# Ledger of designs, part 172: peptides against a protein of PDB entry 4JHK

Target 1, 212 residues: chain A of PDB entry 4JHK
Amino acid sequence: EDYKIQSFDLETQKLLKTALKDPGSVDLEKVSSVIVDQSLKDQVFSREAGRICYTIVQAEAKQTNGSVFRRNLLNRLQQEFKAREETRKRSTQEWVCLVSFICNIFDYLKVNNMPMVALVHPVYDCLFRLAQSDALKNEEEVDCLVLQLHRIGDQLEKMNVQLMDELFNLLRDGFLLQEDLSSMGRLLLLEILEFRAGGWKLSDTAQKYYYS

## One batch from the design tools (peptide; made by RFdiffusion4, then SolubleMPNN)

Design b2_p28_3_s3 (from b2_p28_3, 12 letters changed)
Fold by OpenDDE base, seed 4:
Structure b2_p28_3_s3 (fold): chain B 212 residues (1-212), chain A 28 residues (1-28)
Amino acid sequence: as target 1 above (212 residues)
Amino acid sequence: SMAELEKFREEAKKATEEWLKEMEIDLD
């Protein structure tokens, strides 16, 4: 299977490829750090990173019955999560990448084919932050919020419907009451409200209306 | 229970739909 790791130098690419096939032969802490660092810079890679991480976790489990990579990955994520407000203030792009990466890890890094319960609150906390008034006025943050809800909203709701209700209360309020939303931002909020109302699906006509 | 969870999910969806209807927004 091919992985999109062209953004790394050749040495790092080799490291990642080795980790995917023979995780016991590499420094898995270093591998996790490299993946997180790149995911914070490239939102496109962050999606692929989730798949890569899952593969490494499975490979290590099969090879040594170990969980060193997952532990290091989650520890690094916790560190970045704790510093999320500082990251947001420094760079909206890095903040959006962080949220995207955490959501992708939630989506891909499953245990017994189930989402990790430990990631539920961190993911919701990120989405709640994106749903605040100061974030909703930024189209880049709205894009991120709506994208993640499209990808993992149904899964998150299954984990905690009360938090999802609370989140969407904020989104409804933002759509209805916030005055400094962009036209696209307001449209995206409306779309995601309808998306959830439709069971996390859109009709063909609605899909065409919002994304054609 | 799973049944209760499903009930809560459906209620949440209905609440959103009702709000949208109040705004005369068509979900179709």
Scores: peptide ipSAE 0.014, ipTM 0.330, DockQ to the pose 0.023
Fold by OpenDDE base, seed 2:
Structure b2_p28_3_s3 (fold): chain B 212 residues (1-212), chain A 28 residues (1-28)
Amino acid sequence: as target 1 above (212 residues)
Amino acid sequence: SMAELEKFREEAKKATEEWLKEMEIDLD
């Protein structure tokens, strides 16, 4: 499989490639740290990071029946999650990268072909935070929120439909009642409301309207 | 309702905290 890791230096690329094929031959703690660090800086990479992480987890399980990588990954993720409010205050960009990374880990890092139940509430917590009034006024946070819901909303709803309903109540209220939304933010909220209402699918007409 | 929302948020927060504790135990 090909992985998009061009953003790393050659040495790190080699490290990652080795981890994918022979995880027992590398420092998996270091690998996890590198992946998390890059994911917190590059939202685009976070999607690929999820896939990479899953592959490494599977490779280690197959090779040694171990879970060192996953343990280290989740440990770091936990640390970043705990500090999420501080991260948000420091940098909106880092905050949305964190959310994106957590969501992508949820999406890709499955156990027995099922989402990790332990990540459900942390993911919802992040999305609820993005749905607060102080976040909805920031277009970058709205972008992140809508993007994640497009990616994992259907899966997340299956895990807890009640929380999803409450989340979308906030989004509806924001769309209808909040005065300091950007034009694009308001448009994105409308789109995601329609997206869920349509069974987490977007019609061709809507696609052209919102993303042309 | 707002009350229900708060309830769900609190439950989610509690579950998250339990997740964090569980992860810490798994790492030990």
Scores: peptide ipSAE 0.026, ipTM 0.567, DockQ to the pose 0.075
Fold by OpenDDE base, seed 1:
Structure b2_p28_3_s3 (fold): chain B 212 residues (1-212), chain A 28 residues (1-28)
Amino acid sequence: as target 1 above (212 residues)
Amino acid sequence: SMAELEKFREEAKKATEEWLKEMEIDLD
């Protein structure tokens, strides 16, 4: 499998590859730190890191029945989440990478083929933050919000439909009432509203309208 | 409504705090 680790130097790539195949032979705390650090810097990687993490978790479980990697990963994630407002103020890019990463972890790091219930509200908290007026005016944040909802919206709704309804109320209000949205931002909000209304899918007609 | 939104956000915040505490305990 290709885990898209080209952004790392060769030494780190080797470390990650070893972790994927023989996690007991590497420092899994270090591996988790490297993954989180890169996820906060590289948007592409942040959206795909969950798959890597899940593979390492499975490999460790199979090899030693351990969960050292997952524990360290979630610990670091917890720290970053707690500091999310500070991160947003410091760097919009790092903020959207963090959101992308946590959503990706939610998507891929399943337990018994089910999403981690503990991550549901943290994910919603991030999405609600992106749905605030001060965030909606930033196209980068809108793009992140819409992307995550495309990826995990249906799963997240199954976990808590009430919060999803409230989230989309904010998005509707943003689309209709907020004056300082970019043209693209407004278009993206409309698209995602229609996406959910259509059962978390785009019709062929809508696809052509928004993405042709 | 705004009141409902605030209620749900507060509930989400509490749940998040519980998650954070749970993770801390698990790491001890």
Scores: peptide ipSAE 0.022, ipTM 0.522, DockQ to the pose 0.073
Fold by OpenDDE base, seed 5:
Structure b2_p28_3_s3 (fold): chain B 212 residues (1-212), chain A 28 residues (1-28)
Amino acid sequence: as target 1 above (212 residues)
Amino acid sequence: SMAELEKFREEAKKATEEWLKEMEIDLD
């Protein structure tokens, strides 16, 4: 299969390609580090990273019945998650990339076609952070929040409906009560509220209204 | 309430951390 890794230099591309096909022949810690580093810089890649990670995990499992890559990946992910507030303070862009990456890993890195339970709460924690007043006033963070909920909201709800209810309570409060939302931010919040209310689907009318 | 939510999230985070320990992941 084709993977979008053109943003890397040729040497790194070779490393990644080898990891995808023969994970036992490369330093999987290095591979995981490269993927995480790039995901923190490029939100588009962070989406692709989920697919890449899944493939490497599957390849290693098949080849050696090992899980070295997954462990290294999750270890690094945990480190970044723990430092998420510092990351947010340093760079909103890196912060939303981190959230996107964590959500994409949740979306793609499944075991027996089931989400990793260990990632459920980290994902919710990130989304809750994006739902705070100081984040909702930033359109970039709202974009990230709404995007992730569109992608994995239904899956997350199945894992923990209580947390999802609480999250959307915050979003409703933000929509109704917060004064310094951008016009687009407010529109996006309304859209996502309606999206969930509609069973994580948009009606044809709503689709046209918000995105056409 | 926010306090109740935070408590719930904290408990969930602890559970996640325990899971990661079981996977031999360095938490420090």
Scores: peptide ipSAE 0.032, ipTM 0.594, DockQ to the pose 0.153

Design b2_p28_3_s4 (from b2_p28_3, 15 letters changed)
Fold by OpenDDE base, seed 3:
Structure b2_p28_3_s4 (fold): chain B 212 residues (1-212), chain A 28 residues (1-28)
Amino acid sequence: as target 1 above (212 residues)
Amino acid sequence: SAAELEKFRKEAEEATKEFEEEMEIDLD
């Protein structure tokens, strides 16, 4: 299995590769920190990070029956989540990377083929923040919001349909009532409204755009 | 195994309990 870790230096790449194969032989706190740091800089990597994290979790469980990596990962994630408003004010790019990372962890770190319940509300909180008027006027935030909903919206709805209804009420209001949306932002909101209405099913073209 | 998955679930929930607490406060 190939992992996209070319953006790291050679030493860090070796560290990650070792963590994937022999997690008991490395500092898993350091590994988790490296993954989180990079995920906060690169939204594309954050998708890969979810897969990497899942693999390390499984490897550690099998090798030592431990959960050190996951604990450290989630602790770091919790810290970043708590500081999300500060992050947003400092850097929109880091903010959308954080949201992407949280959503990807939700998507990949499943237990018994089910999402971790503890992540449901944090994910919704991030999406609700992106659905506020001050965020909807920013195309980068709208893009992030729509991307995550395309990837995990159906799963989130299964976990809590009431929150999803409330979220989409905000999106509908934004689409209909907010005047300072970009043209692309407005189109994206319309598309996601229709996407949910259609049962979260993508066309072949949309599938390639969001997952390839 | 089922036992391993259950352990995974338990540890995951314990590790993220403060997420739930934080969200609970935000909803109040």
Scores: peptide ipSAE 0.039, ipTM 0.627, DockQ to the pose 0.076
Fold by OpenDDE base, seed 1:
Structure b2_p28_3_s4 (fold): chain B 212 residues (1-212), chain A 28 residues (1-28)
Amino acid sequence: as target 1 above (212 residues)
Amino acid sequence: SAAELEKFRKEAEEATKEFEEEMEIDLD
């Protein structure tokens, strides 16, 4: 399997590959830190990190029945989440990477094929932040918001339909009433409104775009 | 709007607390 880790140097790539296959032979705390750090810098990797994390979690569980990696990962995630507003102020790019990472972890790091309940409200919190007027005027934030909703919106709705309704009320208002949206931002909001209205289903072409 | 921002702040605080509490339980 290809986990798209080309953004790392060769030594780190080797470390990650080893963690994926033989997690007991590497420092899993270090591995978790490296993954989180890179996810905050590289949006492409941030979107893929969940799959990598899930594989490492499963590998460690199978090999040693351990959970060192998951514990370290979630601890770091918690720290970054708590500092999310400061991150947004410092760098929009890092902020959207953080949101993408959290959503990706929600999507992939499941227990018995169920989402982690502890991540539901944090994910919604991030999406609500992206749905505020000051964020909707930034195309990069709108891109992130729409992308996450395409990927995990249906799952999130199953966890809490009331929050999803509230979120989409904000998006509707943004689309209809906010004057300083970019043309692309407005188009994206319209598309996501229709996407949910259509039962979170996309054509094969659209699916490829959001899940490439 | 100001009301929306305030609501978000409250929800963010609550979400953070829930995350912290649930993570502590899960990680123990």
Scores: peptide ipSAE 0.029, ipTM 0.487, DockQ to the pose 0.052
Fold by OpenDDE base, seed 4:
Structure b2_p28_3_s4 (fold): chain B 212 residues (1-212), chain A 28 residues (1-28)
Amino acid sequence: as target 1 above (212 residues)
Amino acid sequence: SAAELEKFRKEAEEATKEFEEEMEIDLD
């Protein structure tokens, strides 16, 4: 497989490549930290990071039946999650990167082909934060929210339909009642409301918009 | 593409107008 890691320096690239093939030969705590750090800076990388993380987890499991990488990754994620409000205050960009990364980890880091139950509430908490009035007025946050719901909304709903109903109540209220939404923000909210109502299935046009 | 994005936005805008009109009727 080809992984998009050209944004890292050569030494880090080598570290990641080694982790992917021979995880037992590298400091997996360092690897996890590097991946998280870069994911907080680059939203595009965050999706690739999910795939990379899954591969490393699988490689370690096969090689040593270990879970050192996953444990370190989740510990770091927990730390960042706990500090999410401070991150949001400091940088909207870093905040949406964090949300994107957590959602991508949820999407890719499956256990026995199932989403990690431990990530369900953290993901919802992030999405609920994006659905608050102070966040909905920021188009960057709305973009993030809608993108994640397109990617993992159906999976999240299967894990907890009650939370999804509550989330979409907020989105509906935002769409109908909030006055300081951007034009695009309002359109995105409507689209995602219709997307869920349609069974989380993308039209051809929507597919191209979000994934091309 | 930009053209596809514009098409999406246009369709969404039209849907928004229709939805708002429908809601207004429902509230009357």
Scores: peptide ipSAE 0.000, ipTM 0.301, DockQ to the pose 0.013
Fold by OpenDDE base, seed 2:
Structure b2_p28_3_s4 (fold): chain B 212 residues (1-212), chain A 28 residues (1-28)
Amino acid sequence: as target 1 above (212 residues)
Amino acid sequence: SAAELEKFRKEAEEATKEFEEEMEIDLD
């Protein structure tokens, strides 16, 4: 498997590669910290971090029957989630990276091919925040919201359809009633509304775009 | 193996419960 870790320096790349293949030989607390830190400032990496994390979790479990990496990862994730409003206030980029990271962890960190239940509400909380009026007027936040819903919307709905209905009520209201949306933002909201209405089914072109 | 998978599942379930207990939920 190929992992997108080019944004790290060579020493850190070596650390991550070792963690993926031989997790028992590295400091997994340090590895988790590095992954979270980079995920908060690099959107490209943030999208791939979930897959990397899942691989390390599985490798550690199989090799040593350990869970050091996952424990540290989830603890750090919880801390960042709790501070999400301050993060958003400080940097929109870091905020959307955080949301992307949490969503990708949800997508990839599965047990018996099922999402971790503990991540469902945090993911919805992030998406609901992106669906508020003050966020919908920011195209970067709308991009993030729509991207995540394309990737994990169907899975989230299976976990809690009531919350998904409430979320899309906000998106519909934003599309129809909010005056200060950008043209692109409004177009993206319409697209995602239609996407869910169509059963979360992607065209071949869209499939390549969102899952490449 | 099946045994390894079961151990992983059990451990992940425990971690999930711990995370959930400490998580603040703020839904609109």
Scores: peptide ipSAE 0.033, ipTM 0.592, DockQ to the pose 0.077

Design b2_p28_4_s1 (from b2_p28_4, 16 letters changed)
Fold by OpenDDE base, seed 5:
Structure b2_p28_4_s1 (fold): chain B 212 residues (1-212), chain A 28 residues (1-28)
Amino acid sequence: as target 1 above (212 residues)
Amino acid sequence: LEEEELKEFEELIKESEAKIQEVFRNHR
């Protein structure tokens, strides 16, 4: 498989490639730290990070029946989640990268081919934070929110439809009542409202209307 | 809320440890 790790220096790329193939030969704590750090800086990588993490988890389990990488990854994720408000205050970019990363982990790291139940509420918490008025006025946060809902909204709804309904009530209220939304932000909210209403599908007509 | 969510992360770690082999087998 091709993993998008071009944003790393050559030494780190080598480290990651080795972790993917022979995790027992590298410091998996360091690997997890590198992945999380980069995921907080680069949203493009953040999207791929879940897949990379999944592969490393599988490789380590197969090779040594170990879970060092996963443990370190989840511990770091927990730390970043705990500090999410501080991160948001420091850097909107890092905040949306964090959300993207958490959602990506939810999407790729499954238990018995199902999303990890314990990650459902943390994911919703992030999305609810993005749905607050102070976040909806920021186009970057709206972009993130809408993107994640496009990617994992249907899965999240299956896990808890009540929370999803509550979330979309906030989005509808934002669309209808909030005055300081950007034009694009308002458009994106409308699109995602219609997206869910259509069963988490976007028609060709809607695609052209909103994105072309 | 935060405390509850942190507890959920702890449970996530335990859950993943218990099921990691199944995950691997199901995605071989």
Scores: peptide ipSAE 0.029, ipTM 0.619, DockQ to the pose 0.059
Fold by OpenDDE base, seed 1:
Structure b2_p28_4_s1 (fold): chain B 212 residues (1-212), chain A 28 residues (1-28)
Amino acid sequence: as target 1 above (212 residues)
Amino acid sequence: LEEEELKEFEELIKESEAKIQEVFRNHR
């Protein structure tokens, strides 16, 4: 199985591979830190890191019935979430990577076939931040917002439809009223509005129009 | 709101430890 860890050096790759197969033999706090650090600087990795995390969680559970990795992972996530405004100010890239990573964890790690309830508000908080006027003018933030809504919007709505309605009110207002949106940003907002209106589905015609 | 969200993370950690065997991948 390919976990897309080629961006790490060979030593770290070995560490991650060992964590995936024999988590009891490695420092799982270090592993969690490495994964989070990489997720904050590589959006492609941050979008897929949930799969790695899931596998390590499962491996540790099966091996020792332990939760050291998950605990450290969530603690680090909490720290990064708390500092999200500072991160956004410092680096838009790291900010959207953080959002992507949190959303990815939400998407991968479920309990009884349901998302972890405790992640719902943090995820919405990130998306609401991306939906503010100062963020909507930045195409990179709009890209992130729209991408996450495509991936987990239907799940989030099931968890809290009121927050989703409020979020999309902001997106509608941004689309209709905000003047300093990029052409692509405006197009993406329109697309995601239509996407939700269509039951979180996109027709082939719409797909071609917005993304081809 | 921030304090509430941080508290939710704390609860998440607690719940994740208690229900470790119930966590599974459901990525679409």
Scores: peptide ipSAE 0.038, ipTM 0.617, DockQ to the pose 0.065
Fold by OpenDDE base, seed 4:
Structure b2_p28_4_s1 (fold): chain B 212 residues (1-212), chain A 28 residues (1-28)
Amino acid sequence: as target 1 above (212 residues)
Amino acid sequence: LEEEELKEFEELIKESEAKIQEVFRNHR
């Protein structure tokens, strides 16, 4: 299967390909850093980085029974999460990429098709931040929020329905009460409210209405 | 909430070091 790593230079592409096949032959700390760095810059990559990370974790486990990559990945992720407010202030694009990356890791690094419990609260914290009034007025942040909820909302709810209820209370309030939402932002909030209300499903007709 | 979340990350790191085979077995 192909990995979307065309945004890297050729040398880095080679490094990543080697890490995917023979993780013991490369500096896995460097690999983790490269993946996180690019995930913060490239929206397309940030959405797929979880799959790459999963593959490297599996490859290292099989090859050496090691966990060097995952340890470094989680360390870096923790650092970026701690600095998320500063990241948001510096660059909305990097912020939404960070959220996308964390959600992608949550989506791909599963055991018996179940998410890692330790990632639940960090993911919710990111989504709650996107649901604040100062974020809802930014269409890029709303896009990110709605996209993640479409992808992993049902999984998150299974992990903690109370947090999901609280999150959607904020989204409802934003939809109903916030005046500086864009037309598209308001439409997206309505769509995601309906999406959850429908059991995390939308009819084809509804989907066409909101996204055509 | 932030402190709790950071603690969870720390626990993930510890778990990664000690129990990788158990934690990441039977991936999707």
Scores: peptide ipSAE 0.027, ipTM 0.591, DockQ to the pose 0.063; fails the geometry check
Fold by OpenDDE base, seed 2:
Structure b2_p28_4_s1 (fold): chain B 212 residues (1-212), chain A 28 residues (1-28)
Amino acid sequence: as target 1 above (212 residues)
Amino acid sequence: LEEEELKEFEELIKESEAKIQEVFRNHR
């Protein structure tokens, strides 16, 4: 498989490629660190990062039955999650990248072809944070929230429908009651409300209305 | 919720570490 890693220097690209094929021959802690660091800077990469991480995990498991990479990845993820409020205060961009990364790890890093149950609540916690009034007024945070729900909302709901209902109650209230939403933010909230109501599918009409 | 979330992370990490240790034991 081809992976989009052109944003890294050539040495790092080689490191990543080697990790994908022969994880036992590289420093997997370093690999995990590089992936997390880049994912915290680039939302586009965070999507690819999930796929890369899954591949490395599988490769290491097959090669040595090891889990060094996953351990380091999860350790770093835990650290970043714990510091999420600080990250948000420091940089909205880094915060939404963190959320995006966690969501993409949830999406791609399957265990026995199943979502990691341990990530369900952390993901919801991030989304709930984005659904608070102070976040909904920020278009960048709304963009992130809506994007993640488009990507993994159906999976998350399958894991815990009660939390999803609660989340969307907040989104509905934000849409209806919050006065300091941007026009685009309000539009996005409406779209995602309709998206879920439609079984996590976007109609052709809605697609044209919201994104054309 | 946060405490529970962190515990879940910790458990996942422990499971990963246990697997690593098992691999090492089996290869010693």
Scores: peptide ipSAE 0.027, ipTM 0.580, DockQ to the pose 0.075

